# Designs tried in a protein design run: peptides against a protein of PDB entry 6FBK. Part 54

Target 1, 90 residues: chain A of PDB entry 6FBK
Amino acid sequence: EDTGVRVELAEEDHGRKSTIALRLWVEDPKKLKGKPKDNGAIEFTFDLEKETPDEVAQEMIESGFFHESDVKIVAKSIRDRVALIQWRRE

## One batch from the design tools (peptide; made by RFdiffusion4, then SolubleMPNN)

Design b2_p22_2_s3 (from b2_p22_2, 7 letters changed)
Fold by OpenDDE base, seed 2:
Structure b2_p22_2_s3 (fold): chain B 90 residues (1-90), chain A 22 residues (1-22)
Amino acid sequence: as target 1 above (90 residues)
Amino acid sequence: GPPPSLPRYRFNKETKTYERLP
């Protein structure tokens, strides 16, 4: 499902590190329930072994960047990209 | 990637703050 939120690698992935750099931005705001604090792109690290999409999304919500009603949408967007990255590694 | 006109931020998960990138 197209969440309207796009997540891409912010760096080349050589499949060697557990930590990757991601970039997240809203591509289709009408798919979100609320309005983000800002329309910018967010770069962040993600530890494939220690972190979960839900936890990272929750932190972004708690920081106020996204509306609380969109936590699952943000989490799904991260999860989908992470899954693709993991599939390419294996 | 995202549109170049969009502002860029680095999210610090420890402090839950955002750093505006050049």
Scores: peptide ipSAE 0.705, ipTM 0.929, DockQ to the pose 0.841
Fold by OpenDDE base, seed 3:
Structure b2_p22_2_s3 (fold): chain B 90 residues (1-90), chain A 22 residues (1-22)
Amino acid sequence: as target 1 above (90 residues)
Amino acid sequence: GPPPSLPRYRFNKETKTYERLP
């Protein structure tokens, strides 16, 4: 499913660290229920062993960058990218 | 990647703040 939110690696992944750098931005704002605080791209770290997409999405919502109604969209976007990264590491 | 003209931020999960990047 196209969430309208894109998440990509912000750095080359050599499969050596549990922590990766991701970049998230809104590609299609019409897919969101609310309007983000800003239209910029967000870089953040993600620990593949300790963190979950839902937890990170919740933190972004709590910070006020995204509307609270879009937490599941943000979480899914992160989850999909993380799943792909994990698959490629195997 | 995202459009180059878009602002770039670093999200600090501990403080829940965003730092504008060059």
Scores: peptide ipSAE 0.708, ipTM 0.929, DockQ to the pose 0.814
Fold by OpenDDE base, seed 1:
Structure b2_p22_2_s3 (fold): chain B 90 residues (1-90), chain A 22 residues (1-22)
Amino acid sequence: as target 1 above (90 residues)
Amino acid sequence: GPPPSLPRYRFNKETKTYERLP
């Protein structure tokens, strides 16, 4: 499902570290329930062993960047990308 | 990647703040 939010690797993944760099941005704002505080791209680290997409999404919501109602959309976007990355590592 | 015209930020999850990138 197209969430309207894009998440991509911000650096090349050699499959050697548990921490990866991701970049997230809104591609289709019409698919969001609320309005983001900014339209910029967000770069952040993600620990494949210690963090979850839901936790990171919640942190972005708490910071006020995304509307509270879009936490599930943001989490799904991160989850889907992380799943693909883990798949390629196998 | 994202469109080059978009602002770029680094999210600090510990402090929940955003740093504007060059």
Scores: peptide ipSAE 0.708, ipTM 0.929, DockQ to the pose 0.841
Fold by OpenDDE base, seed 5:
Structure b2_p22_2_s3 (fold): chain B 90 residues (1-90), chain A 22 residues (1-22)
Amino acid sequence: as target 1 above (90 residues)
Amino acid sequence: GPPPSLPRYRFNKETKTYERLP
């Protein structure tokens, strides 16, 4: 499913660390319910063993970058990319 | 990646703040 939010690796993944660097940005703002604080791209780390997409998304919502109504969209975007990365590591 | 013209930020999850990147 196309959430309108893109998440990509911000660095090469050699499958050696549990922590990866990701970059998130809005590709199609029309798919969001609210309006993001900014149209920029966000870089952040993600621990494949300790963190969850939902928790990270919640943190971004609490920080005010995304509207609260879009927490699930952001979470799904992160989840989908993380899943792909994990599958490639196998 | 994202369009090169877009602003870039580093999200600090501990402080829940954003740092503008060059």
Scores: peptide ipSAE 0.705, ipTM 0.928, DockQ to the pose 0.848

Design b2_p22_2_s4 (from b2_p22_2 with S1A S4A F9Y L10R)
Fold by OpenDDE base, seed 1:
Structure b2_p22_2_s4 (fold): chain B 90 residues (1-90), chain A 22 residues (1-22)
Amino acid sequence: as target 1 above (90 residues)
Amino acid sequence: APPAHLPRYRFDKETKTYTRLP
């Protein structure tokens, strides 16, 4: 499913650390239900062992960057990328 | 990579704040 939100690695992943650097940005704002604070790209760390896509998405919503109605869309975008990264590590 | 014209931020999940990157 195309969420309209892109999430990519912000650094090369050698599969050695539990923490990775990700970059998230809106590619198609029409896919979102609300309007983001701005159209900037967000860099953040993600601990594959301690964090979940839903928790991180909730934090971004609570900070006011994304509308509350888009929490599931943001979470899915992160989840899909994380799943792909974990697959490549196997 | 995102379009070069887009603003760039570092998100601190603990404080839930953003820092604008050069």
Scores: peptide ipSAE 0.742, ipTM 0.939, DockQ to the pose 0.863
Fold by OpenDDE base, seed 4:
Structure b2_p22_2_s4 (fold): chain B 90 residues (1-90), chain A 22 residues (1-22)
Amino acid sequence: as target 1 above (90 residues)
Amino acid sequence: APPAHLPRYRFDKETKTYTRLP
């Protein structure tokens, strides 16, 4: 499903470290239930061994960048990209 | 890649703060 939120690698992944750099931005705001605080792109690290998409999404919501009603959309977007990265590493 | 005109931020998950990138 197209969540309207894009998540991509912010760096080349050689499959050597557990921590990766991701970049997240809203591509289609109509897919969101609320309005983000800003329309900018967010860069963040993600530890493939210790972190989960749900936890990171919750942290972004708690910070106020995204509306609380969009936590599932943000989490799904991160999850889908992380899964793809992990599949490519196998 | 995101549109070039969009602001860029670094998100610190521990402090839940954003730093604008040049």
Scores: peptide ipSAE 0.744, ipTM 0.939, DockQ to the pose 0.839
Fold by OpenDDE base, seed 5:
Order: C-alpha cells, then structure tokens, then sequence
Structure b2_p22_2_s4 (fold): chain B 90 residues (1-90), chain A 22 residues (1-22)
C-alpha cells in the first residue's frame, strides 16, 4: 500500500554490508495524519541486522521531524523498502 | 531520488539531530 512516504537507497547496494544508506521523503502529504517539520528528504543509515523500522521511525518522531500520529506510516515505509532490498539480495 | 529542489538532511539516530546538506 502507498503510505505517501518514499524510501529509496541513497547508495548502490552490493549486498555485502549489513548497513545500508536510505533516503526518505514525503511524496503525498495528504496521506499523513500530521504535518512534518519540513518537506525535505532525510538521509540515514539502517542496519539490517540490528535495527527495526519501528525503532528508527520512533527516533525520527522523537526528534520532531514527523508528527507522532505518523510513526506507523514512517515505520511501514521503511519496512517495505527494507523488505524489497532483502528480497533482492537473495 | 527525491525532487532536486527539496532540502536535504542527514539524520543521526544516536543524537536524534539533523544536519542540512548543501
């Protein structure tokens, strides 16, 4: 399902590292319940072995970039992209 | 990739801070 939030690789994935660079941005703000702090794109790392989409999303909420009501949307967008990356590595 | 006109940030999860990228 389209969450309105896009997450893409910020660098080429050679399938060698457990850590990947991701870039997240709002593509359709109407799908969010709240208003994000900014309309910018966020670059961040994600450890496929140690981190979870929910925890990373929560950290972004706690930092104030996204409204608390959108934590699950952000988490899902990250999860969906991570899943695709994992599948492609196999 | 996101639209080129959008500002870019690097998020540090440990410090929970953002750095504006040029």
Amino acid sequence: as target 1 above (90 residues)
Amino acid sequence: APPAHLPRYRFDKETKTYTRLP
Scores: peptide ipSAE 0.742, ipTM 0.940, DockQ to the pose 0.872
Fold by OpenDDE base, seed 2:
Structure b2_p22_2_s4 (fold): chain B 90 residues (1-90), chain A 22 residues (1-22)
Amino acid sequence: as target 1 above (90 residues)
Amino acid sequence: APPAHLPRYRFDKETKTYTRLP
């Protein structure tokens, strides 16, 4: 499913570290239920061993960047990208 | 890569704050 939210690697992944750098931005705002605080791209780290997409998405919602109703769509966007990265590593 | 015209931020999950990147 196209969430309308893009998540890409912010750095080259050599498959050596558990922590990766990601960049997230809204590509299709019509897919969201609410309106983000800002239209910018968010760069953040993600620990493949310790963090979960839902937890990170929750932090972004709590910070006020995304509407509370979009927590799951943000989480899914991160999850889908993380899955691709993990599959590529194997 | 995101559109060049978009602002870029670094999100600190611990403090839940954003830093505007140059």
Scores: peptide ipSAE 0.744, ipTM 0.940, DockQ to the pose 0.861

Design b2_p22_3_s1 (from b2_p22_3, 10 letters changed)
Fold by OpenDDE base, seed 3:
Structure b2_p22_3_s1 (fold): chain B 90 residues (1-90), chain A 22 residues (1-22)
Amino acid sequence: as target 1 above (90 residues)
Amino acid sequence: VEEIVSEVKTEKRTFKVTTFRE
């Protein structure tokens, strides 16, 4: 499903660390209930072993990046990318 | 178009924010 939110690796993944760098941005704002204030991207680290997409998404909401009603769509976008990364590591 | 880079820090991590402004 196209969430309208895109997440990709900010750096090449060599599969050596549990922590990865991700970049997130909105491709289709119509998919979100809220409206992001700026056109840009967010880069952040993610621990594949200790953190969950839902927790990180909630953290972004609390930081004011997205509206509360969009927490699930943001979490899904992160989850989908993380899953792909983990599958490629196997 | 101007590119503005800033940081937002939480208890868990730092978010690097890049904003494009006309």
Scores: peptide ipSAE 0.749, ipTM 0.929, DockQ to the pose 0.889
Fold by OpenDDE base, seed 1:
Structure b2_p22_3_s1 (fold): chain B 90 residues (1-90), chain A 22 residues (1-22)
Amino acid sequence: as target 1 above (90 residues)
Amino acid sequence: VEEIVSEVKTEKRTFKVTTFRE
């Protein structure tokens, strides 16, 4: 499923830390129910051991980056990228 | 295109926001 939201590593992952830096942006706004106010990207840290995509997505909603109706699609985009990173580390 | 960088802080982290404006 193409969420229309892209998530990539914001820095090279050496697989040494539990914390990684991610960059997220909307590639296809038509996939979202809400409309992001700005055309840009969001960079943030993510602890692979302590945090969940759902929690981070919720933080973004609360911060006003996305409409609450899009929390699941945002969480999925983060989850999918995190999964790939975890699999690559193993 | 102008690039604007800002930050949004929560209790858990800081979001670095880059906005592109024509």
Scores: peptide ipSAE 0.749, ipTM 0.929, DockQ to the pose 0.897
Fold by OpenDDE base, seed 2:
Structure b2_p22_3_s1 (fold): chain B 90 residues (1-90), chain A 22 residues (1-22)
Amino acid sequence: as target 1 above (90 residues)
Amino acid sequence: VEEIVSEVKTEKRTFKVTTFRE
């Protein structure tokens, strides 16, 4: 499903660390229930072993990046990218 | 288009935010 939220690696992944750098931005605002205040991108680290997409999404909501109603959409976007990264590492 | 870079820090991490403004 097209969440309207893009998540990409902010740095090349050599599969050597459990922590990766991600970049997230809204590609299609129409897919979100809330309206992001700004047009931009967010870069952050993600620990593949210790963290979950849902928790990071919640953290973003608490930080005011997204409306609470969009937490699942954001989480899914992160999850999907993380899954691809993990599969590629195998 | 103006590019503004800022940071939002939480207990767990730092979010590097890039905002584009006309």
Scores: peptide ipSAE 0.749, ipTM 0.929, DockQ to the pose 0.881
Fold by OpenDDE base, seed 4:
Structure b2_p22_3_s1 (fold): chain B 90 residues (1-90), chain A 22 residues (1-22)
Amino acid sequence: as target 1 above (90 residues)
Amino acid sequence: VEEIVSEVKTEKRTFKVTTFRE
C-alpha cells in the first residue's frame, strides 16, 4: 500500500548490527489526515531487536512531526521498510 | 533554497531534521 510516506536507509546496511539509520519523508501529503509539521526529512536510528515501528511512530507524533490521527500510517511506513531490510538480511 | 538542519531530542533518540525553505 502507498502510504504517501517514504522510508529508506540513511546509510548502507552491512547486516552486522541491530541498529540501523533510517530517513523518513512525506512524498504525498494528501495521504495524511493531518498536515505534517514541515516539509522535510527526518533521520533517526532504529534498533531491530529492541524497538517497534509503532513506538517510534508514537515518538514522532509526540514530537509534533505528524498529527495524532496519522500514527498508524507512519508506523506502517516504518514497518514495511524494516520488514524489507530484515528480509534482505536473512 | 535554504537548507535548515536541526535536531529534536527525545528520551529515546535524536531526530535529525532537514528542511528546505525558499
Scores: peptide ipSAE 0.749, ipTM 0.928, DockQ to the pose 0.911

Design b2_p22_3_s2 (from b2_p22_3, 12 letters changed)
Fold by OpenDDE base, seed 2:
Structure b2_p22_3_s2 (fold): chain B 90 residues (1-90), chain A 22 residues (1-22)
Amino acid sequence: as target 1 above (90 residues)
Amino acid sequence: MEEIVERVETEKRTFIVTRVVE
């Protein structure tokens, strides 16, 4: 499903460390229930071994980047990208 | 168009926010 939120690697992944850098931005705002505060991108680290997409998405909500109603959409976007990265590592 | 970079710190991580401004 197209969430309207795009997540990409912010750095090259050599598959050597548990942490990765991700970049997230809204590509299709009409897919979201709320209006995102920012019009640009959000870059952040993600620990593939210790963190979950839901928790990171919640942090973004608490920081005011997205409306609380969109937490699951944001989480799914992160999850989908993380899954792809993990699959490529295997 | 210009980009403004802002760092938002949480207890767990830093979010680097890029905003596009006219």
Scores: peptide ipSAE 0.736, ipTM 0.921, DockQ to the pose 0.923
Fold by OpenDDE base, seed 5:
Structure b2_p22_3_s2 (fold): chain B 90 residues (1-90), chain A 22 residues (1-22)
Amino acid sequence: as target 1 above (90 residues)
Amino acid sequence: MEEIVERVETEKRTFIVTRVVE
């Protein structure tokens, strides 16, 4: 499913660290229920072993980047990208 | 179009936000 939110690696992944850098942005705002605070991209680290997409998404909501109604779609976007990265590491 | 970079700190991490402005 197309979430309308894109998440990609912000740096090359050598598959050596549990922490990766991600870049997230809204590609199709019509897929979101709320209006994002910003119109650009957000770069952040993600620990593949210790963190969950849901918690990071909630952190973004608390920071005001997205409306609370979109927490799950943001989390899904992160989860889907993280899964792809993990699959490629194998 | 211009880009403005802002650093947003939380208890857990730093978010680097790039905003597009007129």
Scores: peptide ipSAE 0.736, ipTM 0.921, DockQ to the pose 0.899
Fold by OpenDDE base, seed 4:
Formats: sequence, C-alpha cells, structure tokens
Structure b2_p22_3_s2 (fold): chain B 90 residues (1-90), chain A 22 residues (1-22)
Amino acid sequence: as target 1 above (90 residues)
Amino acid sequence: MEEIVERVETEKRTFIVTRVVE
C-alpha cells in the first residue's frame, strides 16, 4: 500500500547500534485524511529495540505534525521502513 | 524558496523539522 508518506534512513546503517536516524515527509498529501502542518521533512531517532512505530506516530500527532485521524497511516509508514531495515540487518 | 530548520523537543525525543518557505 502506498501511504503517501515516505520514510528513509537519514544516515547509513551499519547494523551496529539499536538506534537509527529516520527522515519522514509527505509525498502525496491527498492520501491523508487531514492536512499536515506543513510540507517539511521530519528527522528523528528510533530505537529498534525499545520503541514502536505507533508510539512515535502518536508523538508526531501530539506535536501537531499530522491530524489525529492519520496516526495509523503515519505509523504504517514508519513500520514498513523499520521492517525493511531489520530485514537487511538479518 | 528557503529552508528553515527547527527543533521540536518532546519528553521522548527531538524532532528536527525542515520547513520550506517562500
């Protein structure tokens, strides 16, 4: 599924640490129920062992980056990228 | 166009936000 939200590594992953840097931005705003605060990118750290995509997505909503109705689509975008990263590490 | 970088701090992490402004 194309969520319209892109998530990529903000740094090269050498598979040595549990914390990674991610960059997230809206590629197709029409796929969101609400309108994001702006068209900018968001960079953040993510702990592969301790954190979940849903928790981080909720933090973004609480920070006003996205509408509350889009928490699931944001979480899915993060989850899909994290899963890919973990797959590459194995 | 220009880019403005801002830091949004929460209890759990820091979000680095790059905004594009005209």
Scores: peptide ipSAE 0.737, ipTM 0.922, DockQ to the pose 0.879
Fold by OpenDDE base, seed 1:
Structure b2_p22_3_s2 (fold): chain B 90 residues (1-90), chain A 22 residues (1-22)
Amino acid sequence: as target 1 above (90 residues)
Amino acid sequence: MEEIVERVETEKRTFIVTRVVE
């Protein structure tokens, strides 16, 4: 499913660290229920072993980046990218 | 277009926010 939110690696992944740098931005705002505060991108680290997409998404909501009603779509976007990264590491 | 960078600090991490302004 196209969430309208894109998540990409903000750095080259050499598969050595559990922590990766991600870049997230809204590609199709119509897919969101609320209007995101920023029109650019958000860069952040993500620990593949210790953190979950849902927790990070919630953290973004609490920081005011997205409306609370969009937490699941944001989490899914992160989850989908993280899954791809982990699959490529194997 | 111009980019504005802002850093948002949380208990767990730092979010680097880039805004695109025209």
Scores: peptide ipSAE 0.736, ipTM 0.921, DockQ to the pose 0.927

Design b2_p22_3_s3 (from b2_p22_3, 9 letters changed)
Fold by OpenDDE base, seed 4:
Structure b2_p22_3_s3 (fold): chain B 90 residues (1-90), chain A 22 residues (1-22)
Amino acid sequence: as target 1 above (90 residues)
Amino acid sequence: PREIVREVKTEKRTFRVTTVEE
């Protein structure tokens, strides 16, 4: 499903480390219930072994990037990309 | 237009935010 939020690798993944770099941005703001603070891209690390998309999405909301009502859509966007990355590593 | 990079730090990580201003 199109969440309106896009997540991509910010660096090439060689499948050697548990931590990856991701880039996230809003492509379709109409899909969000709230309005993001800005239209910028966000880069961050993600530990494939220790972290969850929901926890990272919550951090983003607490930091003011997204409205609290959009935590699930943000988490889903991260989850979908992470799953794809993990599948490619198998 | 110019690209602006800012960092937002939490206890767990640093978010690098890139925006564009006129």
Scores: peptide ipSAE 0.738, ipTM 0.922, DockQ to the pose 0.851
Fold by OpenDDE base, seed 1:
Structure b2_p22_3_s3 (fold): chain B 90 residues (1-90), chain A 22 residues (1-22)
Amino acid sequence: as target 1 above (90 residues)
Amino acid sequence: PREIVREVKTEKRTFRVTTVEE
């Protein structure tokens, strides 16, 4: 499902460390219930072994990037990308 | 256009926000 939120690797993944750099941005704001604080790209690290998409999404909500009503959309976007990255590593 | 970079720090990480403005 197209969440309207894009998540991509912000750097080349050599599959050697558990932490990766991601870049997230809203591609289709109509998919969100709320309006993001800004329309910029957000870069952040993600630990594939210790963190979950839901936790990071909630962290973004608490930071004011998105409305609470969109936490699941953001989490899914991160989850989908993370799953793909992990799959490629296997 | 110019690129604007801002950082938002949480207890766990730093979010680097990049926007493009005229």
Scores: peptide ipSAE 0.738, ipTM 0.922, DockQ to the pose 0.884
Fold by OpenDDE base, seed 3:
Structure b2_p22_3_s3 (fold): chain B 90 residues (1-90), chain A 22 residues (1-22)
Amino acid sequence: as target 1 above (90 residues)
Amino acid sequence: PREIVREVKTEKRTFRVTTVEE
C-alpha cells in the first residue's frame, strides 16, 4: 500500500551496525488525515534491534510532526522501509 | 529559496528537520 509517506536511508548501509539513519517526508499529503506541521524532510536514527516503527511513529506524533490520527500511516511507512533494509542485509 | 535546518530533541533522539523557506 502506498502510504503517501516516503522513508529512505539517509546514509549508505553497509550492514555493519544495528543503528541506521533514515529520512522521512510526505509525498502525498492527501493520504494523511491531518496536515503535517512542516513540509520538509525529517532525519533520524533507528535501532534495528531495539526499536519498533510504532514506537518511533508515536514519538513523532508526540513531537508534533503529524496528527495523532496518522500514527499508523507513519508507522507503516517506517516499517516497510525497515523491512526492506533488513531483507537486503540477509 | 533557502534551506532551513532545525533540530527537535526528544528523550530518545534528535530529529533533524530540513525545510525550504521563500
Scores: peptide ipSAE 0.738, ipTM 0.922, DockQ to the pose 0.901
Fold by OpenDDE base, seed 5:
Structure b2_p22_3_s3 (fold): chain B 90 residues (1-90), chain A 22 residues (1-22)
Amino acid sequence: as target 1 above (90 residues)
Amino acid sequence: PREIVREVKTEKRTFRVTTVEE
Protein backbone atom coordinates (compact mmCIF):
# COMPACT_ATOMS: atom_id res chain seq x y z
CA GLU B 1 0.00 0.00 0.00
CA ASP B 2 1.09 3.56 -0.77
CA THR B 3 1.73 5.28 2.57
CA GLY B 4 3.07 8.45 0.99
CA VAL B 5 6.29 7.90 2.94
CA ARG B 6 9.34 6.43 1.22
CA VAL B 7 12.02 4.39 2.96
CA GLU B 8 15.17 3.22 1.21
CA LEU B 9 18.59 1.87 2.09
CA ALA B 10 21.05 4.70 2.70
CA GLU B 11 23.96 2.33 2.10
CA GLU B 12 24.57 -0.94 0.32
CA ASP B 13 23.37 -3.97 2.28
CA HIS B 14 25.83 -6.86 2.16
CA GLY B 15 23.71 -8.92 4.54
CA ARG B 16 26.50 -9.17 7.09
CA LYS B 17 25.22 -6.93 9.89
CA SER B 18 21.96 -6.79 11.80
CA THR B 19 22.18 -2.99 11.62
CA ILE B 20 21.24 -1.17 8.42
CA ALA B 21 21.18 2.48 7.37
CA LEU B 22 17.85 3.85 6.14
CA ARG B 23 16.66 7.07 4.52
CA LEU B 24 13.07 8.23 4.98
CA TRP B 25 11.18 11.10 3.32
CA VAL B 26 7.64 12.20 2.51
CA GLU B 27 6.73 11.57 -1.11
CA ASP B 28 3.02 12.42 -0.88
CA PRO B 29 2.12 14.71 2.04
CA LYS B 30 -1.59 14.29 1.25
CA LYS B 31 -1.40 10.79 2.73
CA LEU B 32 -0.49 12.20 6.13
CA LYS B 33 -2.98 13.60 8.62
CA GLY B 34 -0.50 16.12 9.96
CA LYS B 35 2.12 18.28 8.31
CA PRO B 36 5.78 17.36 8.80
CA LYS B 37 8.00 20.10 10.24
CA ASP B 38 10.43 19.93 7.34
CA ASN B 39 10.30 18.65 3.78
CA GLY B 40 13.58 16.76 3.84
CA ALA B 41 15.14 13.35 4.24
CA ILE B 42 15.92 11.59 7.50
CA GLU B 43 18.77 9.11 7.74
CA PHE B 44 19.05 6.68 10.65
CA THR B 45 20.25 3.23 11.66
CA PHE B 46 17.91 0.32 12.33
CA ASP B 47 18.74 -2.92 14.11
CA LEU B 48 16.88 -5.76 12.37
CA GLU B 49 17.13 -8.00 15.43
CA LYS B 50 16.51 -5.64 18.34
CA GLU B 51 14.25 -2.83 17.14
CA THR B 52 10.69 -2.50 15.87
CA PRO B 53 9.25 -0.08 13.29
CA ASP B 54 6.64 1.10 15.80
CA GLU B 55 9.23 2.08 18.39
CA VAL B 56 11.39 3.93 15.86
CA ALA B 57 8.33 5.72 14.47
CA GLN B 58 7.36 6.79 17.97
CA GLU B 59 10.90 8.06 18.48
CA MET B 60 10.50 10.22 15.36
CA ILE B 61 7.21 11.61 16.69
CA GLU B 62 8.82 12.48 20.00
CA SER B 63 11.62 14.20 18.09
CA GLY B 64 9.05 16.35 16.30
CA PHE B 65 9.42 15.02 12.76
CA PHE B 66 5.79 13.98 12.38
CA HIS B 67 2.42 14.51 14.03
CA GLU B 68 1.39 11.89 16.57
CA SER B 69 -1.60 10.96 14.42
CA ASP B 70 0.79 9.65 11.76
CA VAL B 71 2.82 7.27 13.91
CA LYS B 72 1.20 4.19 12.40
CA ILE B 73 1.69 5.24 8.79
CA VAL B 74 5.35 6.03 9.47
CA ALA B 75 5.80 2.70 11.24
CA LYS B 76 4.18 0.87 8.32
CA SER B 77 6.55 2.54 5.86
CA ILE B 78 9.56 1.39 7.85
CA ARG B 79 8.08 -2.08 8.38
CA ASP B 80 7.41 -2.59 4.68
CA ARG B 81 10.96 -1.67 3.70
CA VAL B 82 12.50 -3.75 6.48
CA ALA B 83 10.46 -6.76 5.39
CA LEU B 84 11.72 -6.40 1.81
CA ILE B 85 15.31 -6.18 3.01
CA GLN B 86 14.89 -9.28 5.17
CA TRP B 87 13.30 -11.20 2.30
CA ARG B 88 16.22 -10.27 0.04
CA ARG B 89 18.68 -11.61 2.59
CA GLU B 90 17.07 -15.05 2.46
CA PRO A 1 19.61 26.45 -3.27
CA ARG A 2 21.81 24.86 -0.65
CA GLU A 3 21.69 21.58 1.21
CA ILE A 4 21.55 21.84 4.99
CA VAL A 5 22.39 18.94 7.26
CA ARG A 6 21.31 18.84 10.89
CA GLU A 7 21.47 16.16 13.54
CA VAL A 8 18.81 15.24 16.07
CA LYS A 9 20.10 12.97 18.80
CA THR A 10 17.97 10.72 20.98
CA GLU A 11 18.94 8.21 23.64
CA LYS A 12 18.86 5.45 21.03
CA ARG A 13 20.25 7.01 17.85
CA THR A 14 21.12 10.03 15.77
CA PHE A 15 18.79 11.26 13.05
CA ARG A 16 20.62 13.00 10.21
CA VAL A 17 18.23 15.48 8.60
CA THR A 18 18.90 16.90 5.14
CA THR A 19 16.85 19.83 3.85
CA VAL A 20 17.14 22.32 1.00
CA GLU A 21 16.96 26.08 1.41
CA GLU A 22 17.17 28.95 -1.07
Scores: peptide ipSAE 0.738, ipTM 0.922, DockQ to the pose 0.902

Design b2_p22_3_s4 (from b2_p22_3, 12 letters changed)
Fold by OpenDDE base, seed 2:
Structure b2_p22_3_s4 (fold): chain B 90 residues (1-90), chain A 22 residues (1-22)
Amino acid sequence: as target 1 above (90 residues)
Amino acid sequence: ARVIVSEVKTERRTFRVTTVEY
């Protein structure tokens, strides 16, 4: 499913550490129920072993980046990218 | 246009926000 939210690696992944750098931005705002406070990209780290997409998405909502109604869309976007990264590592 | 970089820090991490201002 196209969430309208893009998530990509912000750095090359050598598959050596559990922490990766990600970049997230809204490609299609019509897919979101709320209006993001910013039109830019958000870069952040993600621990593949200790964190979950839902936790990070919730953290973004609490920080005001997205409306609470879009938490699942954001989480799914992160989850899908993380899954691809993990699959490539194996 | 100019690039604006800002940060939002939480207890768990730092979110680096990059936007373009026209």
Scores: peptide ipSAE 0.748, ipTM 0.929, DockQ to the pose 0.915
Fold by OpenDDE base, seed 3:
Structure b2_p22_3_s4 (fold): chain B 90 residues (1-90), chain A 22 residues (1-22)
Amino acid sequence: as target 1 above (90 residues)
Amino acid sequence: ARVIVSEVKTERRTFRVTTVEY
């Protein structure tokens, strides 16, 4: 499913740490209900063992990056990328 | 075009934001 939000690794993953660096940006604004705060990308760390996509997405909303109504779209985008990373580590 | 890098800090992490101004 194309969420219109793209998430990728901001650094190479050697599978040695539980913490990874991610980069997120809006590729298709029409998929979002609200208008993003910025026109660029957001880079952040994510702990594969301690954190969840929903919690991080909510944190982004509270920080003003996205509209409240888009929390699930953002969370799904992060979740999908995190799942791929975890599958590749196996 | 000018690339602007800024940071937004929360109690949990730091978000590095990169935007482009024309």
Scores: peptide ipSAE 0.747, ipTM 0.929, DockQ to the pose 0.909
Fold by OpenDDE base, seed 1:
Structure b2_p22_3_s4 (fold): chain B 90 residues (1-90), chain A 22 residues (1-22)
Amino acid sequence: as target 1 above (90 residues)
Amino acid sequence: ARVIVSEVKTERRTFRVTTVEY
């Protein structure tokens, strides 16, 4: 499913550490119920072993980046990218 | 257009925000 939210690696992943850098941005705002605060990208770290996409998405909502109604869309976008990264590492 | 970089910090991490102003 195309969430309209893009998540990519913000750094080259050598598969050596549990922490990765991600970049997230809205590609299709029509997919979101709310209107994002910013028009740009958000870069952040993500611990593949300790953190979950839902938790990070919730942090973004609490920080005002997205409307609470879009938490699942944001979480899914992060989850999908994280899954791809994990699968590539294996 | 110009690129604006800012940061939003939470107890868990720092979000680096890059926006474009026209």
Scores: peptide ipSAE 0.747, ipTM 0.929, DockQ to the pose 0.931
Fold by OpenDDE base, seed 4:
Structure b2_p22_3_s4 (fold): chain B 90 residues (1-90), chain A 22 residues (1-22)
Amino acid sequence: as target 1 above (90 residues)
Amino acid sequence: ARVIVSEVKTERRTFRVTTVEY
């Protein structure tokens, strides 16, 4: 499903660390209920073993990057990318 | 236009934000 939010690796993944660097940005703002705070990209670390997409998405909402009604869309975009990364590691 | 790089820090992590200002 196209969430309108893109998430990709911010650096090459060698599959050695549990922590990865991700980059997230809005590709299609019409898919969101609210208006994103900024028009740019957000880079952040993600621990594949300790963290969940829902937690990070909620953290972004609390930081004011997205409207609270879009938490599920953001979480899904992160989840889909994380799942793909984990698949490639196996 | 110029690229603006900033950081938003939470208790759990730091978000690096890159935006374009016109």
Scores: peptide ipSAE 0.745, ipTM 0.928, DockQ to the pose 0.891

